# Peptides against a protein of PDB entry 3B8E: the designs that were tried, part 20

Target 1, 230 residues: chain A of PDB entry 3B8E
Amino acid sequence: PFLIFIIANIPLPLGTVTILCIDLGTDMVPAISLAYEQAESDIMKRQPRNPKTDKLVNEQLISMAYGQIGMIQALGGFFTYFVILAENGFLPIHLLGLRVNWDDRWINDVEDSYGQQWTYEQRKIVEFTCHTPFFVTIVVVQWADLVICKTRRNSVFQQGMKNKILIFGLFEETALAAFLSYCPGMGVALRMYPLKPTWWFCAFPYSLLIFVYDEVRKLIIRRRPGGWVE

## One batch from the design tools (peptide; aimed at target 1 E111)

Design b1_p14_6_s4 (made by RFdiffusion4, then SolubleMPNN; from b1_p14_6, 12 letters changed)
Fold by OpenDDE base, seed 2:
Structure b1_p14_6_s4 (fold): chain B 230 residues (1-230), chain A 14 residues (1-14)
Amino acid sequence: as target 1 above (230 residues)
Amino acid sequence: EEEEKLKKLLEELK
């Protein structure tokens, strides 16, 4: 998120404190939960062909999976960010390069995509309005991602959700998201404007899409072992 | 409550 902010020169989608809350509060327990996930039955039955090479390949695959999860989470967050800004008159293409004028307190006539002028205070309100939904969207996407990453080849419906640590992680991150979103003073302390309950559902279509996509992917892998999709 | 939070936010922006 921060890299895209710098590269695209767009208004800040997520505050630094909220990023820290994601890294330390929401991502840690889920990551641990994945480490304690029940082994997939077909993986456990496979003998390593070369213990040194297969270990390295597995570590690379895990690293790539974590990288992919982070990208998916960021995409979900940015989706919500762009939706909020578009609803307030700022189309995604108009946000490119806008940060310099956006952050300037002395410019009170920044135009949106429709020619409406925005004061500094109005811009900061809409910016802070994005912080909380972005964070919550990451949590909602994590629900799907954690369930998806539980297995490599088996369907979630086949493997089930027996890992109590995973369930605890999902509960903890959701509780933290609710606390940060609705606790009094979070708007001032964390620059997280109060979240309307409707924004919790903004990420659900995206989470459903990635869930369906992964189930289809896994189905293809099961039907065509050794294919390019694996 | 949301109005109070908004007021505090606006005060921070001054």
Scores: peptide ipSAE 0.028, ipTM 0.699, DockQ to the pose 0.034
OpenDDE base, seeds 1, 3, 4, 5: peptide ipSAE 0.025, 0.022, 0.016, 0.020; ipTM 0.694, 0.664, 0.575, 0.544

Design b1_p14_7 (made by RFdiffusion4)
Pose (drawn by RFdiffusion4):
Structure b1_p14_7 (pose): chain A 230 residues (1-230), chain P 14 residues (1-14)
Amino acid sequence: as target 1 above (230 residues)
Amino acid sequence: EHEELEEEREEEEE
């Protein structure tokens, strides 16, 4: 968000005070939950994991979580950013502009008068909104992530999907997300009431591609064991 | 809301 927020002055899609509410507020229990996830093979069958080569965090990881999924997620919440403006004052070709606040009203876009009314408001579309829908969209993509990372080489199919903990926290996350999105009050120091019917399902189209994606690779990693690029 | 914006425009033009 902030990166694009510089390349093209298209208003702060994700908020800072909003970031400190996902890794430190949303994906919390899920990260924990992952720990409870059980085995994946005869483990006591493998040589001790060398310490110099086989690391914990590496390209294999970063490339598949920063340069792969981290992107597909990115679009999703970024896509919802537009819909959150679109069904209000969509600038899919417009937007791209510094939105000052000492002016009050004096400007707008796409047949409008947004000002002191829609200036305290002109932002109520990202503050109380956009950030929120983007926020939720991130959570929403985090579902399939917290299931495609549930396993490391087996289809969630021929593999236990019985992580009682994760499941009951995948909801204890998705729910908090709503309570943090409709919390009557603290919504001030935070975001606002989205349109439940759709101001949620925006990223939903994406969460899928995620689950659909890595699911193939795992099955790709298999059919071809020694594996290639995968 | 949209109709109020159109009315504000008309008042400004007048």

Design b1_p14_7_s1 (made by RFdiffusion4, then SolubleMPNN; from b1_p14_7, 7 letters changed)
Fold by OpenDDE base, seed 5:
Structure b1_p14_7_s1 (fold): chain B 230 residues (1-230), chain A 14 residues (1-14)
Amino acid sequence: as target 1 above (230 residues)
Amino acid sequence: KKEELEKLKKELEE
């Protein structure tokens, strides 16, 4: 998110506080869940024939998979951001380079894609309105990520959702998202304005995309053990 | 939409 922000000079899609909430609130429980599940799954696997090479390969694969999932999560957040801004009159093309004028407190006549003028205060409300759904989008996409991370090779349909830690993580992330989205004062304190319930569904296509991506990846790994996708 | 944003602003300032 931050790199696209620097390159495109668009209005800030996600605030620093929301980033901290993601890093501290949503990523920690999943990481713990994954550590426990990996320990259980590795007990059933034969010891690697060559611990040095097999460990390196596994680390590279995990890093690549997490990197790809992280990119899809970011894309989902940006999609939600662009949809909200477009609904408020700012088309994606118009946002390119707009940040300089957007963040200027003295410019109260920034035009949207339809020629409507926006005051600084109005622009900031719209910006902060984007923070909450961006965060919620990440959480909804992380539901799929948590589910797919349960297994490296097996389909989610084969193992089911029996991990209590995983279920707890899903509830924690959802509760945090609901708290940040609807608790009074979060708009002032965290720059996260209340979210319309309809925006929760905006992330579902991306959650599905991650799920399909991982199932396809696992299918390829099962068909070609030791391939480049591992 | 601008009117809704102004209403939301007022609600947040209270």
Scores: peptide ipSAE 0.019, ipTM 0.581, DockQ to the pose 0.055
OpenDDE base, seeds 1, 2, 3, 4: peptide ipSAE 0.000, 0.018, 0.020, 0.016; ipTM 0.187, 0.579, 0.639, 0.559; seed 3 fails the geometry check

Design b1_p14_7_s2 (made by RFdiffusion4, then SolubleMPNN; from b1_p14_7, 8 letters changed)
Fold by OpenDDE base, seed 4:
Structure b1_p14_7_s2 (fold): chain B 230 residues (1-230), chain A 14 residues (1-14)
Amino acid sequence: as target 1 above (230 residues)
Amino acid sequence: KKEELKKLKEELEK
């Protein structure tokens, strides 16, 4: 998100503090889940024939999968961001390069895609209105990621401790999202305005996409063991 | 600031 913000010079889609909350709060849970999955798989698997090679392959697969899911997650967040800004008169094309004028406190006549002029205060309200839905979108997409992590390696029946960690992670992420979205003062402290319930659903298509992507990936791996997707 | 933000939000929702 931050890289696209810099490269595209768009208005800030997500606050730095919120990004930190995501990185520390939400990304850790999948990492812990994966670490636990690896530990459980290492306990349940006989000594790998080549522990070094199998470990390296597994690390590469985890890294690649995490990278791919992270990209889809970012796309989901940006989609929500662009939808909100478009609903407020700023089409995606118009946002390109707009950051400089957007963040300038002295410019009170920034035009939207329809020629409406926006004051600095109005622009910042719209920006901060994007932060909460973006965050929530990431959380909802991470629910799918967590469910995927649950289903990646072992059948649902072998996932006893993994299920507890997954459920805990889902709860933690949801609680964090609710806290940041609805706690009084978060609008001032974190520049996150309260979320309309409708925005929770904006993430669902992306959660579904991640789910479908992972199922397709699993099907490919099952059909072509040793393929580049593994 | 909170009241101003609330007023502005109400204006934008109109």
Scores: peptide ipSAE 0.013, ipTM 0.324, DockQ to the pose 0.060
OpenDDE base, seeds 1, 2, 3, 5: peptide ipSAE 0.000, 0.012, 0.000, 0.012; ipTM 0.185, 0.402, 0.235, 0.389

Design b1_p14_7_s3 (made by RFdiffusion4, then SolubleMPNN; from b1_p14_7, 10 letters changed)
Fold by OpenDDE base, seed 3:
Structure b1_p14_7_s3 (fold): chain B 230 residues (1-230), chain A 14 residues (1-14)
Amino acid sequence: as target 1 above (230 residues)
Amino acid sequence: KLKEKLEELKKLLE
């Protein structure tokens, strides 16, 4: 998020403190939960892997899959960001290069896409209004990510939801998102203004997309063992 | 190469 803020010179979509909360708070417990996931039903049926060749290939494939999922997560967050700004009169094209004027306290007449003038205070309110839903979008998308990471090649429906630690991780992540979104003082402390409940649902299509993507990927792997998708 | 590009893109999106 921060790199796109710098490259595109758009208003800051997500605060630095919020990013730290994602990295340290929302990702850590889910990652630990995956270490306790039950073995896939077919792992014991596989021949012993060559530790030199097969491990490297697996790490590459996992990293590629996580890279793709991470891109979808980022797209989900930015989608939410652009929707909020568009609802407030700032179309995506208009945001390009706007940062300099947006962050200038002395400019109180920044025009939106419809010619409405925005004071510095008004602009900062709408900017900080984007931080919370961006964060929540990432969390909701991470639900799907965490669930699909339970298995390497089996469908989630085949593996089931047996890991209680995974469920706890999902709960913790959701609780943290709710805390940061609705706890008094978060707007001042973290620049995360309270979120309308409707914004929680904006991420659901992306969560579904990740889920479908991974299930299709796993289906291809099951049908074509040793293929390029592995 | 695709992985490197994806990692680069991920870093850019981060």
Scores: peptide ipSAE 0.000, ipTM 0.224, DockQ to the pose 0.014
OpenDDE base, seeds 1, 2, 4, 5: peptide ipSAE 0.008, 0.006, 0.008, 0.000; ipTM 0.306, 0.252, 0.250, 0.229; seeds 1, 2, 4, 5 fail the geometry check

Design b1_p14_7_s4 (made by RFdiffusion4, then SolubleMPNN; from b1_p14_7, 8 letters changed)
Fold by OpenDDE base, seed 2:
Structure b1_p14_7_s4 (fold): chain B 230 residues (1-230), chain A 14 residues (1-14)
Amino acid sequence: as target 1 above (230 residues)
Amino acid sequence: LEEERKEELEKLLE
């Protein structure tokens, strides 16, 4: 999120403190839960592979756990961010390079995509309105991502959700998201304004899409072992 | 909700 903010010069989608809350509060328990996940039945049935191939598989699993999850989370968050700003008159293409004028307190006539002028105060309200839904969207996407990453090849329906640590992590991150979103004073402390309950559902179609995609991917892997889709 | 946001923003801008 921060890299895109710098590169694209868009309004700040997520505050630094909120990012720290994700890294230290939200992602920690889920990440640990993945380490304690039950072994897949198909992994346990496999004969020892070539050490080079096993390293490659481990690197792929690590890349999926740390790289792909983070990327999907960021994409989900940015999706919600762009939806909120678009609903307020700022189309994604118009946000490119807008940061300089957006953050200038003395400019009170920043135009949106429809020619409406926005004061500094109005812009900051909509910016801080994006912070909380962005965070919540990350949590909602994490629900799907953690379930997806539980298995490499088996369907979620086949493997089940028996890891109590994972379940606990999902509840913890959800409770944290609710606390940060609705606790009084979070707007001042974290620049996270309270959000309407409808914004919790903004990421659900995206989470469902990635879940379905991964289940289809896993189905293909099971039917065609050794394919490029692994 | 918008009024609450405005009040919070005013506090941040002080």
Scores: peptide ipSAE 0.030, ipTM 0.739, DockQ to the pose 0.052
OpenDDE base, seeds 1, 3, 4, 5: peptide ipSAE 0.030, 0.024, 0.024, 0.023; ipTM 0.734, 0.694, 0.689, 0.702

Design b1_p14_8 (made by RFdiffusion4)
Pose (drawn by RFdiffusion4):
Structure b1_p14_8 (pose): chain A 230 residues (1-230), chain P 14 residues (1-14)
Amino acid sequence: as target 1 above (230 residues)
Amino acid sequence: EELLEEREEELEEE
């Protein structure tokens, strides 16, 4: 968000005070939950994991979580950003502009008068909104993530999907997300009431591609064991 | 369309 927020002055899609509410507020229990996920093979069958080569975090990880999924998620919430403006004053070709606040009303876009009314408001589309829908969209993509990372080489199919803990936290996350999105009050120091019918399902189209994606690779990693690029 | 009509009404009122 902030990166694009610079390349093309298209208003702060994700908020800072909003970031400190996902890794430190949303994906919390899920990260924990992952720990309770059980085995994946005869483990006591493998040589001790060398310490100099086979690390914990590496390209194999970063590339598949920063340069792969981390992107597909990105679009999703970024896509929802537009819909959150679109069904309100969509600038899919417009937008791109510094939105000052000492001016008050004097400008707008796409047949409007947004000002002191829609200036305290002109932002109520990202503050109470956009940030929120983006926020939820991130959670919404985090579902399939917290299931494609549930396993490291087996289709969630011929593999247990019985992580009682994760499941009851995957909701304890998705729910909090709503309570943090409709919390009557603190919504001030936070975001606002989205349109439940759709101001949620926006990223939903994406969470899928995620689950659909890595699910193939795993099954790709298999059919071809020694594996290639995968 | 509904938003445009609302905006036109708001401008007329102003």

Design b1_p14_8_s1 (made by RFdiffusion4, then SolubleMPNN; from b1_p14_8, 5 letters changed)
Fold by OpenDDE base, seed 4:
Structure b1_p14_8_s1 (fold): chain B 230 residues (1-230), chain A 14 residues (1-14)
Amino acid sequence: as target 1 above (230 residues)
Amino acid sequence: EELLEKRKLEEELE
């Protein structure tokens, strides 16, 4: 998100505070919960990893985590961001290069896509209105990300949802996200305005996409072992 | 509450 903010010079899609809430709040417990996941049913049928040649974090894992899943997550967040800004009169094309004028306190006549002028205060309200839904979108796609991380090869349907700590993690991150989104004073304290409950559903297609994508990937791995997708 | 928080934010940004 921050890289696109810099490269495209768009209004800040995700605030620093919201990033910290993701990294330190909603991601920690779910990530720890994976340590309690049961071994895959076929793990004993696999040859042991060669510790001299096989890296724990290889190029393929990085490609999947950052290049595939991370990109789908980012797309989900940006989709929500662009929808909110479009509903407020700023079409995606108009946002390109707008950051400089957007963040300038002394410019109070920034025009939207429809010729309406926006004061600095109005623009910052809209920006902060984007931060919370973007954050929530990330949490919703993280549900799918966490679930797919349960296994390397087996389907989630084969593995099941037996990890109670993981289930607790999903609940905890959701509860924390709801708390940060709706607790009185969070708009002032964290610059996170409350969002309409309907915005939680905006991320669902992307969460489903992540899940389906990974299940298809795992299916291909099972059918064609040693493929490039493994 | 949302309107109140928005108003407070407007006041802080002025």
Scores: peptide ipSAE 0.018, ipTM 0.563, DockQ to the pose 0.000
OpenDDE base, seeds 1, 2, 3, 5: peptide ipSAE 0.016, 0.016, 0.016, 0.017; ipTM 0.563, 0.537, 0.498, 0.542

Design b1_p14_8_s2 (made by RFdiffusion4, then SolubleMPNN; from b1_p14_8, 6 letters changed)
Fold by OpenDDE base, seed 4:
Structure b1_p14_8_s2 (fold): chain B 230 residues (1-230), chain A 14 residues (1-14)
Amino acid sequence: as target 1 above (230 residues)
Amino acid sequence: KELLEKLKKKLEEE
C-alpha cells in the first residue's frame, strides 16, 4: 500500500498508525496461532524424499503463495479505497499524481473528477474516511488467509477448524477492527473515522477469491502431486 | 452519495 502511494503519487490509502495496528494487532496473533496448527494428515506422516531439495522448494512455494495472497489482499484494500474515493467524486485516474496537491494545506481548491473544489479539511476528512474501510478490508481478507494457511495440501473442509487458537485469532482481529472502527475518539486518535457496517461486506468478494484460489490450488496439488503448483 | 452527505454533515458540525 505505501509503495503504491509513493509510486503512483495517490492520496495516502492507509495511515502509518493503521499499518502498525495491522502489523502488531491483526498479523501477529494469527501468525502465532499458525504455529499451533495441527499437522496435516497427508504431509506430516510422509518422510521427505529429499530433505535438502524439498526444503528449498517448499520455501520458494510458500514464498510464492504468500506473495500471491498478499497481492490479492492489497488489491482488495485498494478496491475499497478507490470505491470510497469514487463515491466522493475522485475517480481512480484523477488520483494519479494528486498527492502533492492533496497534502498541501495551503491549496484549498483541489478539483475532483467532476470539477468540485475541495478544501484541505474536506480532503483530509475523505482520506481518513478511507483509512477505516481499508483496514477493515484487510482484516476481512485476513480471515480467509488465516483459514487457508492451516493446510498446505488439504482442503479446509477436510482439515476442519480444530485449532482453537486460530479461531481465537479470528475473533481477536475482528474485535480489534470493530474497536478501532467504532470506538469514540478513534477518528482523532488514529485518524480512523467510523464506517457504515456495509463496508465490512466490501471485502467479502476478495476473501472468497482467496478462499477459492487456495482450494483450487490444493485440489490441483492433490490431483497432480509434484506439480509446479505445490 | 451517502458519503458525500456524511462529509457535508461533518463539515457543518465543525
Scores: peptide ipSAE 0.013, ipTM 0.432, DockQ to the pose 0.000
OpenDDE base, seeds 1, 2, 3, 5: peptide ipSAE 0.000, 0.000, 0.000, 0.006; ipTM 0.266, 0.401, 0.288, 0.463; seed 2 fails the geometry check

Design b1_p14_8_s3 (made by RFdiffusion4, then SolubleMPNN; from b1_p14_8, 8 letters changed)
Fold by OpenDDE base, seed 3:
Structure b1_p14_8_s3 (fold): chain B 230 residues (1-230), chain A 14 residues (1-14)
Amino acid sequence: as target 1 above (230 residues)
Amino acid sequence: EELKKKLEELKKKE
């Protein structure tokens, strides 16, 4: 998100505070919960990792985390961002290069795609209105990400949802996201303005996409062990 | 005008 903000010079889609809320708030408990996950049923059928040749963090893991799942998360967030800005008169094409004028507090006549003029205060309200749905989108996508991270090879349906700490993590991150989104004063404190409850559903297709994609990947790995997908 | 009203409503919820 921040790279696109710099390269495209668009209004800030996700604030630094919201990023910190993800990293320190919603991600910690879920990530820790994975340490309590049961071993995969086939773990004893796998050869032990050679610590000299087999990297714990390999190119495939990096590709999955940053190149695939991370990109789908970013796409989900940006989709929500562009929809909100379009509903407020700013079409995606109009946002390109707008950052300089958008962030200038002395310019109070920035025009939207329909010729309406926006004051600095109005623009910042719209910007901060985008931060919360982007954040919530990430959390909703993280539900699927956390679930798929339970296993490397087995389907979630084979592994089951027996990890009570992981289930607690899903509820905790959701409750925290709801608190940060709807608690009075969060607009001032965290620059997170309230969102309509309907925006929670905007991320569901992306969560489903991640889940289906990973289940298909795992299915391929089970059918063709030692393939390039593993 | 509808957009301005929406912005004012959001500001009041802050």
Scores: peptide ipSAE 0.014, ipTM 0.481, DockQ to the pose 0.000
OpenDDE base, seeds 1, 2, 4, 5: peptide ipSAE 0.014, 0.014, 0.012, 0.014; ipTM 0.528, 0.537, 0.459, 0.521; seed 4 fails the geometry check

Design b1_p14_8_s4 (made by RFdiffusion4, then SolubleMPNN; from b1_p14_8, 6 letters changed)
Fold by OpenDDE base, seed 1:
Structure b1_p14_8_s4 (fold): chain B 230 residues (1-230), chain A 14 residues (1-14)
Amino acid sequence: as target 1 above (230 residues)
Amino acid sequence: EKLLEELKKRLEEL
């Protein structure tokens, strides 16, 4: 998000506070929960990693985590961001290069795509209104990400949802996201303004996409062991 | 505009 903010010179799609809420709030418990996941049924049939030749983090894992899943997550967030700004009169094409004027507190007549003038305060309200839905979008996408991380090769349908700590993590991150989104004073304290409940659904296609993508990936791995997709 | 007004209203209520 922040890289696109710099490169495209768009209004900030995700604030630093919201990033911290993701990294320290919503990601921690789910990530820890994976340590309590049941072993895959075939784990004892796999050769152990050779610590001398096999990297713990390989290019395939980086490509999958950052290049594929992470990009889908980012796209989900940006989709929500662009939808909100478009609903407020700022079409995506108009946002390109707008950051300089957007962030200038002395410019109170920034025009939207329809010629409506926006004060600095109004612009910051809509910007911070984007931060919360972006955050929520990440959390909703993280549901799928957490679920797909339960297994390396087996389908989630084969593994099941027996890890109570993981289930708790899903509820915890969701409850925290709801708390941060709707608790009075969060707009002042964290610049996380309340969002319409409908914004939670904006992420669902991306969450589903991640889930389907990973299940297809795992299916390919199961059918063609040792492929480049592994 | 309606969304912005609603958001402003919600912000004032916070």
Scores: peptide ipSAE 0.020, ipTM 0.595, DockQ to the pose 0.000
OpenDDE base, seeds 2, 3, 4, 5: peptide ipSAE 0.019, 0.012, 0.014, 0.008; ipTM 0.541, 0.463, 0.495, 0.494; seeds 3, 5 fail the geometry check

## One batch from the design tools (peptide; aimed at target 1 S63 G67 Y213)

Design b1_p15_1 (made by RFdiffusion4)
Pose (drawn by RFdiffusion4):
Structure b1_p15_1 (pose): chain A 230 residues (1-230), chain P 15 residues (1-15)
Amino acid sequence: as target 1 above (230 residues)
Amino acid sequence: PFFFEAFFKGVWELF
């Protein structure tokens, strides 16, 4: 968000005070939950994991979580950003502009008068909004992530999907997300009431492609065991 | 650099 927020002055899609509410507020229990996830094979069948080569974090990981999924998630919440403006003052070709606040009303876009009214408000579309829908969209993409990372080589199909903990926290996350999105008050130091019917399902089209994606690779990694690029 | 290499590798593998 902040990267694009510079390349094309298209208003702060994700908020800072909003970031400190996902890794340190949302994905919390899920990260923990992952730990409870059980085995994946006869483990005591493999040579001790060397320490110099086989690491913990590496390309294999970063490439598949920063340069792959991290992206597909990115669009999703970024897509919702537009819809959150679109059904209010969509600038899919417009937008790209410094939104000052000492001016008050004197400017706008796409047949409007947004000012002191819609200036305290001109931002209420990202502050109380956009950030929120983007926020939720992130959580919403985090579902399939917290299930495609549940396994490392087996389809969630012929593999246990019985992580009682994870499940009951995948909700304890998605729910908090709502309570943090409708919390009558603290919503001040935070975001605002989104349109439940849709101001949620925006990223939903995406969470899927995620689950659908890596699910194939796993099954790709298999059908071809020695594997290639995968 | 390492992160960019890994990123672009990931993007490549993605496609």

Design b1_p15_1_s1 (made by RFdiffusion4, then SolubleMPNN; from b1_p15_1, 11 letters changed)
Fold by OpenDDE base, seed 1:
Structure b1_p15_1_s1 (fold): chain B 230 residues (1-230), chain A 15 residues (1-15)
Amino acid sequence: as target 1 above (230 residues)
Amino acid sequence: EELLRAILKGLLRLL
């Protein structure tokens, strides 16, 4: 998010506070829950990692985590961001380069795509109104990310949802996201303004995409062991 | 609720 904010000079799509809420709030319990996942059925057929030759973080893992899944997650967040700004009169093309004027508190006549003028205060309200749905979008795509991380090769349908701690993590992160989004005073405390319930659904296609993408990947791995996708 | 409070308290301390 922040890289695109700089490169495209768009209004800030995700605030520092919301990032901290993701990293320290919604992602911790889910991540810990993976330690309690049942071993895959074939785990005893796999050789142990050679600590001298095999990196824990390899290029494939980086490609998968940042290059593939992380990009889909980012696209989901940006989709939500662009939809919200478009509903508030700011079309995506109009956002390019707008940051300088957007963040200037002395400019109170920034025009939207329809010629409506926006005060600094109004712009900051809509910006912070974007932060919460972006955050919620990340939580919703994290549901899929957490589920796909349960296994390396087996389908989630083969592994099942037997990890009660993971299920608890999904509820916890969702409840925390709802709390941060709707609790009175969060707009003042965390600059997290309440979102319409419909904004939760903006992430669902991307969450499904992540899930389908990984299931297809795992299917390819199972059919062609030792391929470049593994 | 306690975990939520702890997380929120942790986040608020980092703000």
Scores: peptide ipSAE 0.015, ipTM 0.395, DockQ to the pose 0.019
OpenDDE base, seeds 2, 3, 4, 5: peptide ipSAE 0.005, 0.005, 0.000, 0.011; ipTM 0.334, 0.337, 0.323, 0.342

Design b1_p15_1_s2 (made by RFdiffusion4, then SolubleMPNN; from b1_p15_1, 10 letters changed)
Fold by OpenDDE base, seed 1:
Structure b1_p15_1_s2 (fold): chain B 230 residues (1-230), chain A 15 residues (1-15)
Amino acid sequence: as target 1 above (230 residues)
Amino acid sequence: DFLEKAIEKGKLLLE
């Protein structure tokens, strides 16, 4: 997200605090939950064919898969960001290169895509209004990620949600997202302004996309054992 | 209305 912010020179879609909340608040418990999850029965039964080569290949493929999922997560966040700004009069194309004027507190007449002038305060409010839903979007997408990461090859439908730690992680992430989104003072403290409940649903298509992506990936792996997708 | 309220609230916060 920050790289796109720099490259596109758009208003900051995700603040540092929200990034920290993602890294420290949302990722830790899920990661722990996955570590304690019962290994897929197939993972335990399959001796590595060649411990050195198969481990490296698997690590590379896992890294690629997680990288792709991370990109989809980022896209989901940016989608939410662009939707919010578009609803506030700033079309995506208009945001390109706008950061310099956007962040200038002395410019109080920044025009949106419709010619409406925005004060610095108004701009910062809408910017910070984007931070919360971006974060929430990541959390919602992470729900799918956590569910799909339970298995390497088996469908989510085969393993179910038996891990209490995972369920706790999902709850914790959701509770944190709700707290950051709706607790009084979070706008001041964390630059995370309250979010309409409807914005939680903006992430669902991306969550579904990740789910479908992983299920398709797993299906391919099951149909073609030893393929490049493993 | 929510956005306006958010803007109003945000104005109060930036002040």
Scores: peptide ipSAE 0.018, ipTM 0.492, DockQ to the pose 0.013
OpenDDE base, seeds 2, 3, 4, 5: peptide ipSAE 0.015, 0.016, 0.016, 0.010; ipTM 0.524, 0.507, 0.553, 0.449

